# Peptides against a protein of PDB entry 3VA4, part 86

Target 1, 107 residues: chain A of PDB entry 3VA4
Amino acid sequence: EPIGQLRLFSGTHGPERDFPLYLGKNVVGRSPDCSVALPFPSISKQHAVIEISAWNKAPILQDCGSLNGTQIVKPPRVLPPGVSHRLRDQELILFADFPCQYHRLDV

## One batch from the design tools (peptide; made by RFdiffusion4, then SolubleMPNN)

Design b2_p20_5_s2 (from b2_p20_5, 9 letters changed)
Fold by OpenDDE base, seed 3:
Structure b2_p20_5_s2 (fold): chain B 107 residues (1-107), chain A 20 residues (1-20)
Amino acid sequence: as target 1 above (107 residues)
Amino acid sequence: PLYPLTEEQVQEILELAAAA
């Protein structure tokens, strides 16, 4: 059962996409074997990771030294590589130029 | 180089989220 979800908003790339998030490490990246596969040139092969340690604990987001960065939208903040950021429910995240939203699933 | 979002860009994303 997924514990969370990452939504990629619709845009020039196409329609909205929803990615399930599970316990453990959910890698965000351009590589097709990533848990959250974003097959776009501006996304690094392994761009970031969302780690969920427990069902009742906030996920941790880390940028993996991506080329085009990871940002929190509100307030705007570029995440330093390898620094842990605790995700809030409904948090808006920018991977390179792709806006996404994390939300916790009630399961 | 990576530049942080402007206030205008932030608002645009917030509107996207509200419409989703």
Scores: peptide ipSAE 0.661, ipTM 0.920, DockQ to the pose 0.856
Fold by OpenDDE base, seed 4:
Structure b2_p20_5_s2 (fold): chain B 107 residues (1-107), chain A 20 residues (1-20)
Amino acid sequence: as target 1 above (107 residues)
Amino acid sequence: PLYPLTEEQVQEILELAAAA
């Protein structure tokens, strides 16, 4: 069962999309085999990773050396590649130019 | 090049989230 959710807000690309997040590594990227597949040119094939452990359901976000970056929205900051960022519930994230929101599920 | 979000851009995203 999913432990979290990543919401891609609606935009010129199309409607809002919700991606389930599970224990382990949830890869965000343009490649279709990614857990969170964002099929957009500005997204790297393997852009970032959201890892959720069994003992701590708070996810860790890392940029994977993406071309157009990963940013935390509030407070705004660019995540250096490979540096761990612990996601808070309702946290807003920008993958390249695509704003998303993490939501912790009550399970 | 990668530039951090401006305050205006942050506000736009916050409003987007509130409306979702």
Scores: peptide ipSAE 0.654, ipTM 0.919, DockQ to the pose 0.845
Fold by OpenDDE base, seed 1:
Structure b2_p20_5_s2 (fold): chain B 107 residues (1-107), chain A 20 residues (1-20)
Amino acid sequence: as target 1 above (107 residues)
Amino acid sequence: PLYPLTEEQVQEILELAAAA
């Protein structure tokens, strides 16, 4: 069952979408095979990874060397490629120009 | 490439989150 959720806010691309996040690696990217598939040209094929451990279930976000980057919204900061960032519940993230929000599920 | 968010952009995203 899903441990978390990543919400893609509505925008010019279309309506809001929710993606379930599971234990292990959840790849965010333009490729349709990604766990979190964001089929937009500004998103890299494999843009970032959200890894969730069974030990604490707190997700670790890493940019995978994406072209247009990944950044945390508050406080705003661009994540260097490969650097681990522990996601907080309700954290707001930008993958390129697409704002998203992580939500921890109670399971 | 992506540029760091401005204070205004941050506020806009926060409002999106609040409305969702």
Scores: peptide ipSAE 0.659, ipTM 0.921, DockQ to the pose 0.813
Fold by OpenDDE base, seed 2:
Structure b2_p20_5_s2 (fold): chain B 107 residues (1-107), chain A 20 residues (1-20)
Amino acid sequence: as target 1 above (107 residues)
Amino acid sequence: PLYPLTEEQVQEILELAAAA
């Protein structure tokens, strides 16, 4: 059962997409093997990771040394590689040029 | 190099979120 969800907003790439997030490491990247597969050239093969240690704990987001970066939207912050960021419910995240939103599922 | 989002870019994303 998914613990959270990452929503990719609609854009030139197509319609909105929702990705389930599970306990453990949820890799965000261009590689089709990623839990959150974003098959776009500007996304690194392994771009970032969202780690969920427990259902009642906030997920941790880390950039994996991506080429085009990972940013928190509000307030704006570029995440240095490997630096942990605790995701808040409804957090807005930018992977390269793709805006996304994390939300916690009611479990 | 990567620079933080501008206020305009932030606002655009907030509007996307509000519309979703």
Scores: peptide ipSAE 0.653, ipTM 0.918, DockQ to the pose 0.924

Design b2_p20_5_s3 (from b2_p20_5, 9 letters changed)
Fold by OpenDDE base, seed 4:
Structure b2_p20_5_s3 (fold): chain B 107 residues (1-107), chain A 20 residues (1-20)
Amino acid sequence: as target 1 above (107 residues)
Amino acid sequence: SLEPLSEEEVQAILELAAAA
């Protein structure tokens, strides 16, 4: 069962989408094989990764050297490639130009 | 190099989240 959720807010691309997050690596990217598939030109094929371990249910976000970057919204911070960021519940993330929100599920 | 979000951009996203 999913441990978390990543919500892609509605926008010019279309309606809101919710992606389940599981233990292990949840790859965010344009490739349809990604756990969080964002099929948009500004998103890299493998853009970022949200990793959740059994030892620590708090997800770790890392940019994978994306072209258009990954940012934390509050406070604003560009994530350098490969630098770990521990996600907080309800944290807002920007993948390229697509704002998202992480939600911790009660499991 | 990618520049961090401005205060206005941050506020816009916060409002988006609040409305969702």
Scores: peptide ipSAE 0.705, ipTM 0.938, DockQ to the pose 0.899
Fold by OpenDDE base, seed 1:
Structure b2_p20_5_s3 (fold): chain B 107 residues (1-107), chain A 20 residues (1-20)
Amino acid sequence: as target 1 above (107 residues)
Amino acid sequence: SLEPLSEEEVQAILELAAAA
């Protein structure tokens, strides 16, 4: 069962989409086999990873050296590639120019 | 290089999230 959720907000690309997040690595990227598949040109094939461990359900976000970057919205900052960022519940994330929100599921 | 979000951009995303 999913431990978290990543919401892609609606925009010019289309409607809102919710992606389940599971224990282990949830890859965010343009490639269709990604756990969080964002099929948009500005998203790298493997853009970022959200890793959730069994012992600490707080996800760790890392940019994978994406072309157009990964940012935390508040406070605003660009995540350096490979640097771990612990996600807070309801945290807003920007993959390239696509805003998303992480939500912890109580399971 | 990628520039951090401006305050206006941050606010826009916050409002987007609130409306979703």
Scores: peptide ipSAE 0.702, ipTM 0.937, DockQ to the pose 0.888
Fold by OpenDDE base, seed 3:
Parts: sequence; structure tokens; C-alpha cells
Structure b2_p20_5_s3 (fold): chain B 107 residues (1-107), chain A 20 residues (1-20)
Amino acid sequence: as target 1 above (107 residues)
Amino acid sequence: SLEPLSEEEVQAILELAAAA
């Protein structure tokens, strides 16, 4: 059962996509075996990780030393590699050039 | 060396999210 979801907004790459997020580590990256597979050249093979330790706790986002970075949109800031960022519900995230939104599911 | 988003870029993403 998914605890949250990450929405990739529609764009030149195609339509909107929703990725389920589960307990544990949800890797965001270009590799097809990532939980959140973003098959785009600007995305690192293992770009970032969203770790969810419990259904009632905010997920932790960490950039994995990606080439093109991970940013929080509001207020805008680049996340230093390996530094934990606690995600808020509805938070907007930029992986390289791809804007996404985290949503906590009712569970 | 990664530049943070400008206010204009932020606003564009916010509008994108609102329209989704």
C-alpha cells in the first residue's frame, strides 16, 4: 500500500505521471529499476532518494550527488548532496529540469 | 554552480501545479 505519491507534471516529455511511494527508500533516477524512474538524460541514474520511515512521518528527501541537482521550489533552494530535507505535503520539487509534487496519501 | 530558480521560474511552476 502506497504511503504517498510523487507527481511528475506534464511537459514536453509527455503527460503527467504519478509514482507511488512506499515505506523505505524510494530512489528517484534515470535507471529503470528506480522506484521513481525518470528516463531522461538530465536525470542521474540514481538522482535522489525519498525515504519514508512511517505513514505518519514526513518523508526525507536527499540528493544523491546528482549532476543537475535537486531543488525545492518554494522558497527556491538547491539541496546539498546527502543533506536531509523533510518534505511537506504538496511540496514542489525540481529534479534537474523536471518539476514534481509530493502528495501524502490518506492511509 | 547550480543557479537557484528565479521568481519567474518559481511562479511558472506554481501555476503549473495549480492547473494540474
Scores: peptide ipSAE 0.704, ipTM 0.937, DockQ to the pose 0.899
Fold by OpenDDE base, seed 2:
Formats: structure tokens, sequence, C-alpha cells
Structure b2_p20_5_s3 (fold): chain B 107 residues (1-107), chain A 20 residues (1-20)
């Protein structure tokens, strides 16, 4: 069962989309093989990773050296490649130019 | 290099999230 969700907000690309997040590594990227597949040109094939080590631990977000970057929205900051960022519930994340939101599920 | 979000960009995303 999913431990969390990543919501891609609606935009010019289309409607809102929700992606389930599971224990382990959830890769965010343009490649269709990614757990969170964002099929957009500005997204790197393997853009970032959200790793969840346990249901009761905050997920870790890392940019994978993406071309257009990964940012935390509030407070705004660019995530350096490979640096671990502990996600807070309801955290707003920007992958390239696509705003998303992480939500912890009650499991 | 990648520039951090401006205040207006942050606000726009916050409003987007609030409306979702």
Amino acid sequence: as target 1 above (107 residues)
Amino acid sequence: SLEPLSEEEVQAILELAAAA
C-alpha cells in the first residue's frame, strides 16, 4: 500500500494527477519507467528521487542532477544535486517548472 | 545557474495549492 502521494497540480499540461509513493525509491522523471512519470520536455529522464525508508519516517527528496532543477517552494530554495532534503507533510515542490505537493497518507 | 523562486512565483504556487 502507498505511504504517501505526490500531487501534480493542474496547468497548461493538463489536469491534476496523483502519484502513489511507496517504501523505497520513487523516481521522478520524464522516463515512463519512473514511479512518478512526468512526461514533459523540461523534466529530466531521471530528475529526482523520493526515498521512503519507513512508514513512520519523513521521506527524503534528492535531485538527481536534473537539467532544470528541483526547488522547495516555502521557503524558496534550490536543492543541490544529491543533497538529502527531508520532506514535510504538505510540502510544495517544484520539479523544473511543474509545482507538486507531497502528502503523507495515514496507513 | 538556476534562480530561486521570486516572491510572486511562491505566492502563485501557494494560491494554486489552496485552490486544489
Scores: peptide ipSAE 0.703, ipTM 0.937, DockQ to the pose 0.872

Design b2_p20_5_s4 (from b2_p20_5, 7 letters changed)
Fold by OpenDDE base, seed 1:
Structure b2_p20_5_s4 (fold): chain B 107 residues (1-107), chain A 20 residues (1-20)
Amino acid sequence: as target 1 above (107 residues)
Amino acid sequence: SLEPLSEEEVAAIEELAAAA
């Protein structure tokens, strides 16, 4: 069962989409095999990873050396590649130019 | 290099989230 979700807000690319997040690694990227597949040219094939452990269900976000970066919206900052960021519930994230929101599910 | 979001951009995203 999903531990959380990542919401991709609607935009010029299309409608809003919700992606389930599970224990382990949830890869965010343009490749269709990614757990969070964002099929957009500005997204790297493997852009970032959201890892959730059984011991701490608060996800860890890491940029995977993406071309156009990963940012935390508030406070605004670019995440250096490979640096772990603990996601807070309802946190807003920007993958390249695509704003998303993490939501922790009650499970 | 990639520049961080401006205050205006942050506000816009927050409004987007509120409307979703």
Scores: peptide ipSAE 0.726, ipTM 0.943, DockQ to the pose 0.924
Fold by OpenDDE base, seed 5:
Structure b2_p20_5_s4 (fold): chain B 107 residues (1-107), chain A 20 residues (1-20)
Amino acid sequence: as target 1 above (107 residues)
Amino acid sequence: SLEPLSEEEVAAIEELAAAA
């Protein structure tokens, strides 16, 4: 049962994609083994992680030392590697050059 | 190192979100 969702907006890479997020660690990366697999060359094999400890707690986003970085869009800031960022509902995130949005599911 | 997004880039992403 997913308790969150990460939406990859449409772009030159193709159409919009929605990825379910579950309790535990949801790895974002180019590797097909990642929970959120973004098969694009600018994305690191293991780019970032979204950890959800409980259904009623905000997820924690951390960059894993990616080559092209992870940024919070509003207000704009680059996430230092390994530093925890608590995601807000509807948070806009940039993984390398790919804009995404986190959405908390009503569960 | 990475430079923070410009105001224009932020606005463009917000527009994507609004249109989705």
Scores: peptide ipSAE 0.717, ipTM 0.941, DockQ to the pose 0.925
Fold by OpenDDE base, seed 2:
Structure b2_p20_5_s4 (fold): chain B 107 residues (1-107), chain A 20 residues (1-20)
Amino acid sequence: as target 1 above (107 residues)
Amino acid sequence: SLEPLSEEEVAAIEELAAAA
């Protein structure tokens, strides 16, 4: 049962995509075996991780030392590698040049 | 180094979210 959802907005790459997020580590990256697989050259093989420790806790986002970075959109902030960021519901995130949005699901 | 988003870039992303 997914605890959250990560939405990749539509763009030049194609249509919108929704990725379920589960308890534990949800790796965001270009590698096809990532929980959130973003098969784009600007995305690192293992770009970032969204860790959900419990259904009633805010997920933690960390950049994994990606080449093109991870940013919080509002207010704009580049996430230093390995630094924990607690995601807010509806948080807008930029992985490299791909804008996404985290949404908490009612479970 | 990675440059932080400009106000224009932030606004553009917010528009994407609003349209979704």
Scores: peptide ipSAE 0.725, ipTM 0.942, DockQ to the pose 0.925
Fold by OpenDDE base, seed 4:
Structure b2_p20_5_s4 (fold): chain B 107 residues (1-107), chain A 20 residues (1-20)
Amino acid sequence: as target 1 above (107 residues)
Amino acid sequence: SLEPLSEEEVAAIEELAAAA
């Protein structure tokens, strides 16, 4: 069962989409085999990773050296590649030009 | 390099989240 959820807000690309997040590495990227597949040209094939451990279900977000970056929205800051960021529930994230929100599931 | 979001952009995303 999913431990968390990543919501991609609706936009010019289409309607809102929710992606389940599981224990382990959840890769965010344009490649279709990514667990969080964002099939948009501004997203890198391997854009970022959200890692969730069993002992600490709060996810760790890392940018994977993406072309158009990964940003934390509040407070606004660009995530340097490979630098770990502990996600908080309801945190807003920007992958390239696509705003998303992390939601911890109550399971 | 990538510049951080402006205050306006942040507000827009927050509004988007609130409306969802």
Scores: peptide ipSAE 0.722, ipTM 0.942, DockQ to the pose 0.907

Design b2_p20_6_s1 (from b2_p20_6, 10 letters changed)
Fold by OpenDDE base, seed 4:
Structure b2_p20_6_s1 (fold): chain B 107 residues (1-107), chain A 20 residues (1-20)
Amino acid sequence: as target 1 above (107 residues)
Amino acid sequence: MLLSPEELEALAAELERLLA
């Protein structure tokens, strides 16, 4: 069962979409086989990864060397490639120009 | 493509309004 959720806010691209996050690596990217598939040109094929361990359900976000970057919205941070960022519940994330929100599920 | 801190702050405010 999902441990968390990544919500893609609605926008010019379309309506809001919710992606379940599971234990292990959840890849965010343009490739259709990504756990969090964001089929948009500005998103890299493998843009970032959200990893959730069984020992600590707080996810770790890493940019995978994306072309257009990964940023934390509040407080503002640019994530250098490969640098771990521990996600907080309800944290707002920007993948390229697509804002998302991470939500921890109560399971 | 990166937003400046100021742009991110503006975005944060916008998103928070949507979430309210």
Scores: peptide ipSAE 0.735, ipTM 0.952, DockQ to the pose 0.984
Fold by OpenDDE base, seed 2:
Structure b2_p20_6_s1 (fold): chain B 107 residues (1-107), chain A 20 residues (1-20)
Amino acid sequence: as target 1 above (107 residues)
Amino acid sequence: MLLSPEELEALAAELERLLA
């Protein structure tokens, strides 16, 4: 079962979308093979990865060398490629120009 | 197309209003 969720806020692309996150690597990208598929031109084929090693541990977010970047919204941070960022519950993330929110599921 | 810290702060406020 999913351990977390990534919510894509509504926008010009359409309504809100929710993506389940599982143990292991959850790739965020434009490629349809990604766990979190964001089929938008500003998103890299493999944009970032959210890795969850255990249900009781904070996920790790890494940018995969994306063209348009990955940023933490609050507090403001630019994620250099490959630099690990421990996600907090309800953290706001910006993949290119698409704001998202991570939240931990009650499991 | 990175946002500046100031732009991110503005975005944060916007998103938090949506979540409230």
Scores: peptide ipSAE 0.741, ipTM 0.952, DockQ to the pose 0.955
Fold by OpenDDE base, seed 5:
Structure b2_p20_6_s1 (fold): chain B 107 residues (1-107), chain A 20 residues (1-20)
Amino acid sequence: as target 1 above (107 residues)
Amino acid sequence: MLLSPEELEALAAELERLLA
């Protein structure tokens, strides 16, 4: 049962894609075995992680020392590697040059 | 590849228009 969703906005890469987020660690990366697989050259194999410890708790986003970084769009912030960022509902996130949006699911 | 704060603000506006 997915607790959240990460939406990849449409772009030159293709159409919008939605990724379910579950309890535990949801790895964002270029590797196909990632929970959120973003198969693009600018994305690191293991780029970031979204950890959800409980259904009623805000997810924690951490950059995994990615090459091209992870940024919060609003308000503008660069996420230092390994530093925990608590995601807000509807949060706009930039993984390298790919904008995404996190939102909670009604479960 | 990091975007500047100003670039992120511009991106935010663009994304919010898409979501509206």
Scores: peptide ipSAE 0.743, ipTM 0.953, DockQ to the pose 0.953
Fold by OpenDDE base, seed 1:
Structure b2_p20_6_s1 (fold): chain B 107 residues (1-107), chain A 20 residues (1-20)
Amino acid sequence: as target 1 above (107 residues)
Amino acid sequence: MLLSPEELEALAAELERLLA
């Protein structure tokens, strides 16, 4: 079962969507085969990755060299490509111009 | 395209209102 969840906030693109996150690599991108598929032009085919390890306390987010970037909303921070960011529960993330929220599931 | 720190702060406030 999923270890976490990524919520895509509702907007002009459509309603809110929730994506389950599992152990291993959860790729965020425009490609339909991504585990977190965000089918929007501003999202890179493989935009970022959220990796959850059985050994790690929290997921690790990395931008994959996306065109329009990955940012942490609060406190504000741009994530350089390939630099690991340890996600906090309820963290607000911006993939290009699409805000999301990560939250840990109780399992 | 990147949002400035100021824009991110504004976005944070907006999102927090939605979550409340």
Scores: peptide ipSAE 0.736, ipTM 0.951, DockQ to the pose 0.983

Design b2_p20_6_s2 (from b2_p20_6, 11 letters changed)
Fold by OpenDDE base, seed 2:
Structure b2_p20_6_s2 (fold): chain B 107 residues (1-107), chain A 20 residues (1-20)
Amino acid sequence: as target 1 above (107 residues)
Amino acid sequence: MLLSEEELLELAEKLEELLA
């Protein structure tokens, strides 16, 4: 069962989409094989990874050397490739030009 | 195509209004 959820905000690309996040590695990318598939040209095939090691621990976000970057919206941060960022509940994340929100599920 | 800190703060306000 999912431990968290990643929301892709609605925009010119279409309506809001919600992606379940599970224990282990959840790859964010343009490739349809990704756990969080964002089929947009500005997203790298394998853009970032959200790793959840336990239900009671904050997920770790890492950029995978994406072309257009991964940023935390508030407070503003650019995530260097491969550097671990601990996600806060309700965290606003920008993958390239696509804003998303992470939230923890009650399980 | 990274956003500047100011642009990110503007985006934050937009998203927070949407979530309110």
Scores: peptide ipSAE 0.745, ipTM 0.953, DockQ to the pose 0.929
Fold by OpenDDE base, seed 5:
Structure b2_p20_6_s2 (fold): chain B 107 residues (1-107), chain A 20 residues (1-20)
Amino acid sequence: as target 1 above (107 residues)
Amino acid sequence: MLLSEEELLELAEKLEELLA
């Protein structure tokens, strides 16, 4: 059962996509075996990770040393590799040039 | 290909309009 959801906004790449997030590590990357597979050349094979330790705790986002970076949209921040960032509900995240939104599911 | 702070704020406004 998913605990959260990551929405990829629509763009030149195509329509909106929604990815379920589960307890544990949810890897974001270009590799097809990633939990959140973003098959775009600007995304690193293993770009970032969203870790959810419990259903009642905020997820932790970390950049995995990606080539094109991970940024928080508001307030503007660049996430240094390996630094933990606690995700807020409805957080707007930029993986390379792809904007996404995290939201918590009511379960 | 990082966006500047100004570019991120512009992006924020765009996304907020989509979500409204």
Scores: peptide ipSAE 0.743, ipTM 0.953, DockQ to the pose 0.956
Fold by OpenDDE base, seed 4:
Structure b2_p20_6_s2 (fold): chain B 107 residues (1-107), chain A 20 residues (1-20)
Amino acid sequence: as target 1 above (107 residues)
Amino acid sequence: MLLSEEELLELAEKLEELLA
């Protein structure tokens, strides 16, 4: 049962896509093995990680030293590699040049 | 290829409009 959802907005790459987020580490990256696989050249193989713990359902986002960065859209913020950022429901995130939105699911 | 704060705010408005 997914605890959250990461929505990739539609764009030149194609239509909108939704990725389920589960307890534990949800890796965002170009690698097809990632929970949130974004098969785009600007995305690092292991770009970032969204970790959700059982004791804290609020996801923690960390950039994994990506080449093109991870940014919080509003308020604007560049996430330094390895620095924990607690995601808020409906928060807008930019992985490289791909905007996404985190949504908490009621489960 | 980071966006500037200004660019992010512009993006925010764009995305918020899409979500509205």
Scores: peptide ipSAE 0.737, ipTM 0.951, DockQ to the pose 0.981
Fold by OpenDDE base, seed 1:
Structure b2_p20_6_s2 (fold): chain B 107 residues (1-107), chain A 20 residues (1-20)
Amino acid sequence: as target 1 above (107 residues)
Amino acid sequence: MLLSEEELLELAEKLEELLA
């Protein structure tokens, strides 16, 4: 069962898409094998990772050394590669030029 | 490609409007 959800906002690329997040590592990237597959040129093959532990359901976001970066929208933050950022419910995240929102699910 | 803090705040306003 999904513990969280990552919403990709609609845009010129197409409509909104929602991705389930599970326990363990949820890789965000352009590669089709990623848990959160964002098939766009500006997204790195393995762009970032959202890790959710059984003992702590608050996800940890890390940029994986992406080309175009991972940023927290509010308050503004640039995530250095490999630095852990604890996601808050409804957090707005920017992967390259694609804004997303993390949502905690009640499970 | 990174957005500046100002650009991120502008983006925040846009997204918050979408979520309202």
Scores: peptide ipSAE 0.741, ipTM 0.952, DockQ to the pose 0.980

Design b2_p20_6_s3 (from b2_p20_6, 10 letters changed)
Fold by OpenDDE base, seed 4:
Structure b2_p20_6_s3 (fold): chain B 107 residues (1-107), chain A 20 residues (1-20)
Amino acid sequence: as target 1 above (107 residues)
Amino acid sequence: MLLSPEELEALAAELEAELA
């Protein structure tokens, strides 16, 4: 069952979309094979990864060397490739030009 | 493509307003 959820805010691309996050690696990218598939040209095929471990349900976000970057919205921070960032509940994330929000599910 | 800290702060305000 999903442990978290990543919400893609509505925009010119369309309505809001919610993606379930599971234990292990949840890849964010343009490739349809990604757990969080964002089929937009500004998103890299494999843009970032959100990893959730069994021992620690708090997700770890890492940019995978994306072209247009991954940023934490508040407080503002650019994530260098491969550097781990522990996500907080309700955290606002920007993948390229697409804002998202992570929230933990009650399980 | 990266937003500046100022742009991110503005974005944060917009998103938070949407979530309210």
Scores: peptide ipSAE 0.741, ipTM 0.952, DockQ to the pose 0.957
Fold by OpenDDE base, seed 2:
Parts: sequence; C-alpha cells; structure tokens
Structure b2_p20_6_s3 (fold): chain B 107 residues (1-107), chain A 20 residues (1-20)
Amino acid sequence: as target 1 above (107 residues)
Amino acid sequence: MLLSPEELEALAAELEAELA
C-alpha cells in the first residue's frame, strides 16, 4: 500500500505524472529501475532517495550526489549530498529542472 | 543547474498558482 505520492508537474516533457511512494527507499532517478523513474537527461541515474520508515513518520529526502542538484522550493534550500530533509506534506521539490510535489496519502 | 533563492521563490508562485 502506498504511503505517499510524488507528483511530477506537467511541462515540456509532457503531462503530469504521479508516482506512488512505499515504505523503505524510493529512489528518484533516470534509471528505469528507480521507484520514481524520471527518464530525462538532466536527472542523474540515481538522483535522490525518499525514505519512508513508517506510515506515521515524515519521509526523509536526500540528494545522492546528483549532477544537477535537488532543491526545496519553499522555503528555498539546496540539499547537499546526503543531508537529510524531512518532507512536509505538499512539499515542493526540484530535481534538477523538474518540479515535483510530495503529498501524504491517507492510510 | 541550481536555481537561486529568488528563482525558487518565483517558481513557488508559479507552482502554487497551478495547484490553485
């Protein structure tokens, strides 16, 4: 059962896409075997990870040493590699040049 | 590739408008 969802906003790449997030590590990256596969050149093969340790705990986002970075949109913050960021519901995240939104699902 | 804080604030406004 998905615990959260990551929305990729629509853009030049195409329409909005939604990715389910599960307990454990949800890897965001260009590689097709990533939980959140973003098949775009500016996304690193393994770009970032969203780790959900429990349904009642905020997920942790970490950049994995991506080439083009991971940023929190509001308030503005660059995530250095390996630095844990606790995701808030409806958090706006920028993976390279692709804006996304995390939201918690009712479980 | 990183956006500046000012650019992120502008992006936030755009995204929030889209969500509204």
Scores: peptide ipSAE 0.751, ipTM 0.953, DockQ to the pose 0.950
Fold by OpenDDE base, seed 1:
Structure b2_p20_6_s3 (fold): chain B 107 residues (1-107), chain A 20 residues (1-20)
Amino acid sequence: as target 1 above (107 residues)
Amino acid sequence: MLLSPEELEALAAELEAELA
């Protein structure tokens, strides 16, 4: 059962898409085997990871050394590779040039 | 291709308007 959800906003790529997030590592990347597959050239094959633990359902986001970066939109932050960022509910995230929103599911 | 803080703030406003 998903613990959270990552929304990819609509854009030139197409309509909004929603990705379920589960306990453990949810890899964000261009590779089709990623939990959150963003098949766009500006996204690294393994771009970032959202990890959710059983003891603390608040996700931890880390950039995986992506080419085009991972940023928090509000307040503005660049995430250095490998540095843990605790995601807040409704947080806006930018993977390269693709804005997303994380929200916690009531489960 | 990182956005500047100012660009991110502009993006935030656009996204929040979309979410409203």
Scores: peptide ipSAE 0.746, ipTM 0.952, DockQ to the pose 0.928
Fold by OpenDDE base, seed 3:
Structure b2_p20_6_s3 (fold): chain B 107 residues (1-107), chain A 20 residues (1-20)
Amino acid sequence: as target 1 above (107 residues)
Amino acid sequence: MLLSPEELEALAAELEAELA
């Protein structure tokens, strides 16, 4: 079962979408085979990765050298490619121009 | 295309309003 969830906020692209996150690497990208597939031109084919090592550990977010970047919304920060960022519950993340929110599931 | 800190703060306010 999923350990976390990534919410894509509603926008001009359409309604809100929720993506389940599992143990291991959850790739975020435009490619349809990504765990979190965001089929939008501004998203790189393999944009970022959210790695969850255990249900009781904070996930690690890394930008994969995306064209339009990955940013943390609050506090504001640009994530350098390949640098690990520990996600906080309810973290607001910006993949290119698409805002999302990560939250852990209570299981 | 990266957002500036000021733009991110504005975005945060909008998102938090949606979550409330």
Scores: peptide ipSAE 0.750, ipTM 0.953, DockQ to the pose 0.984

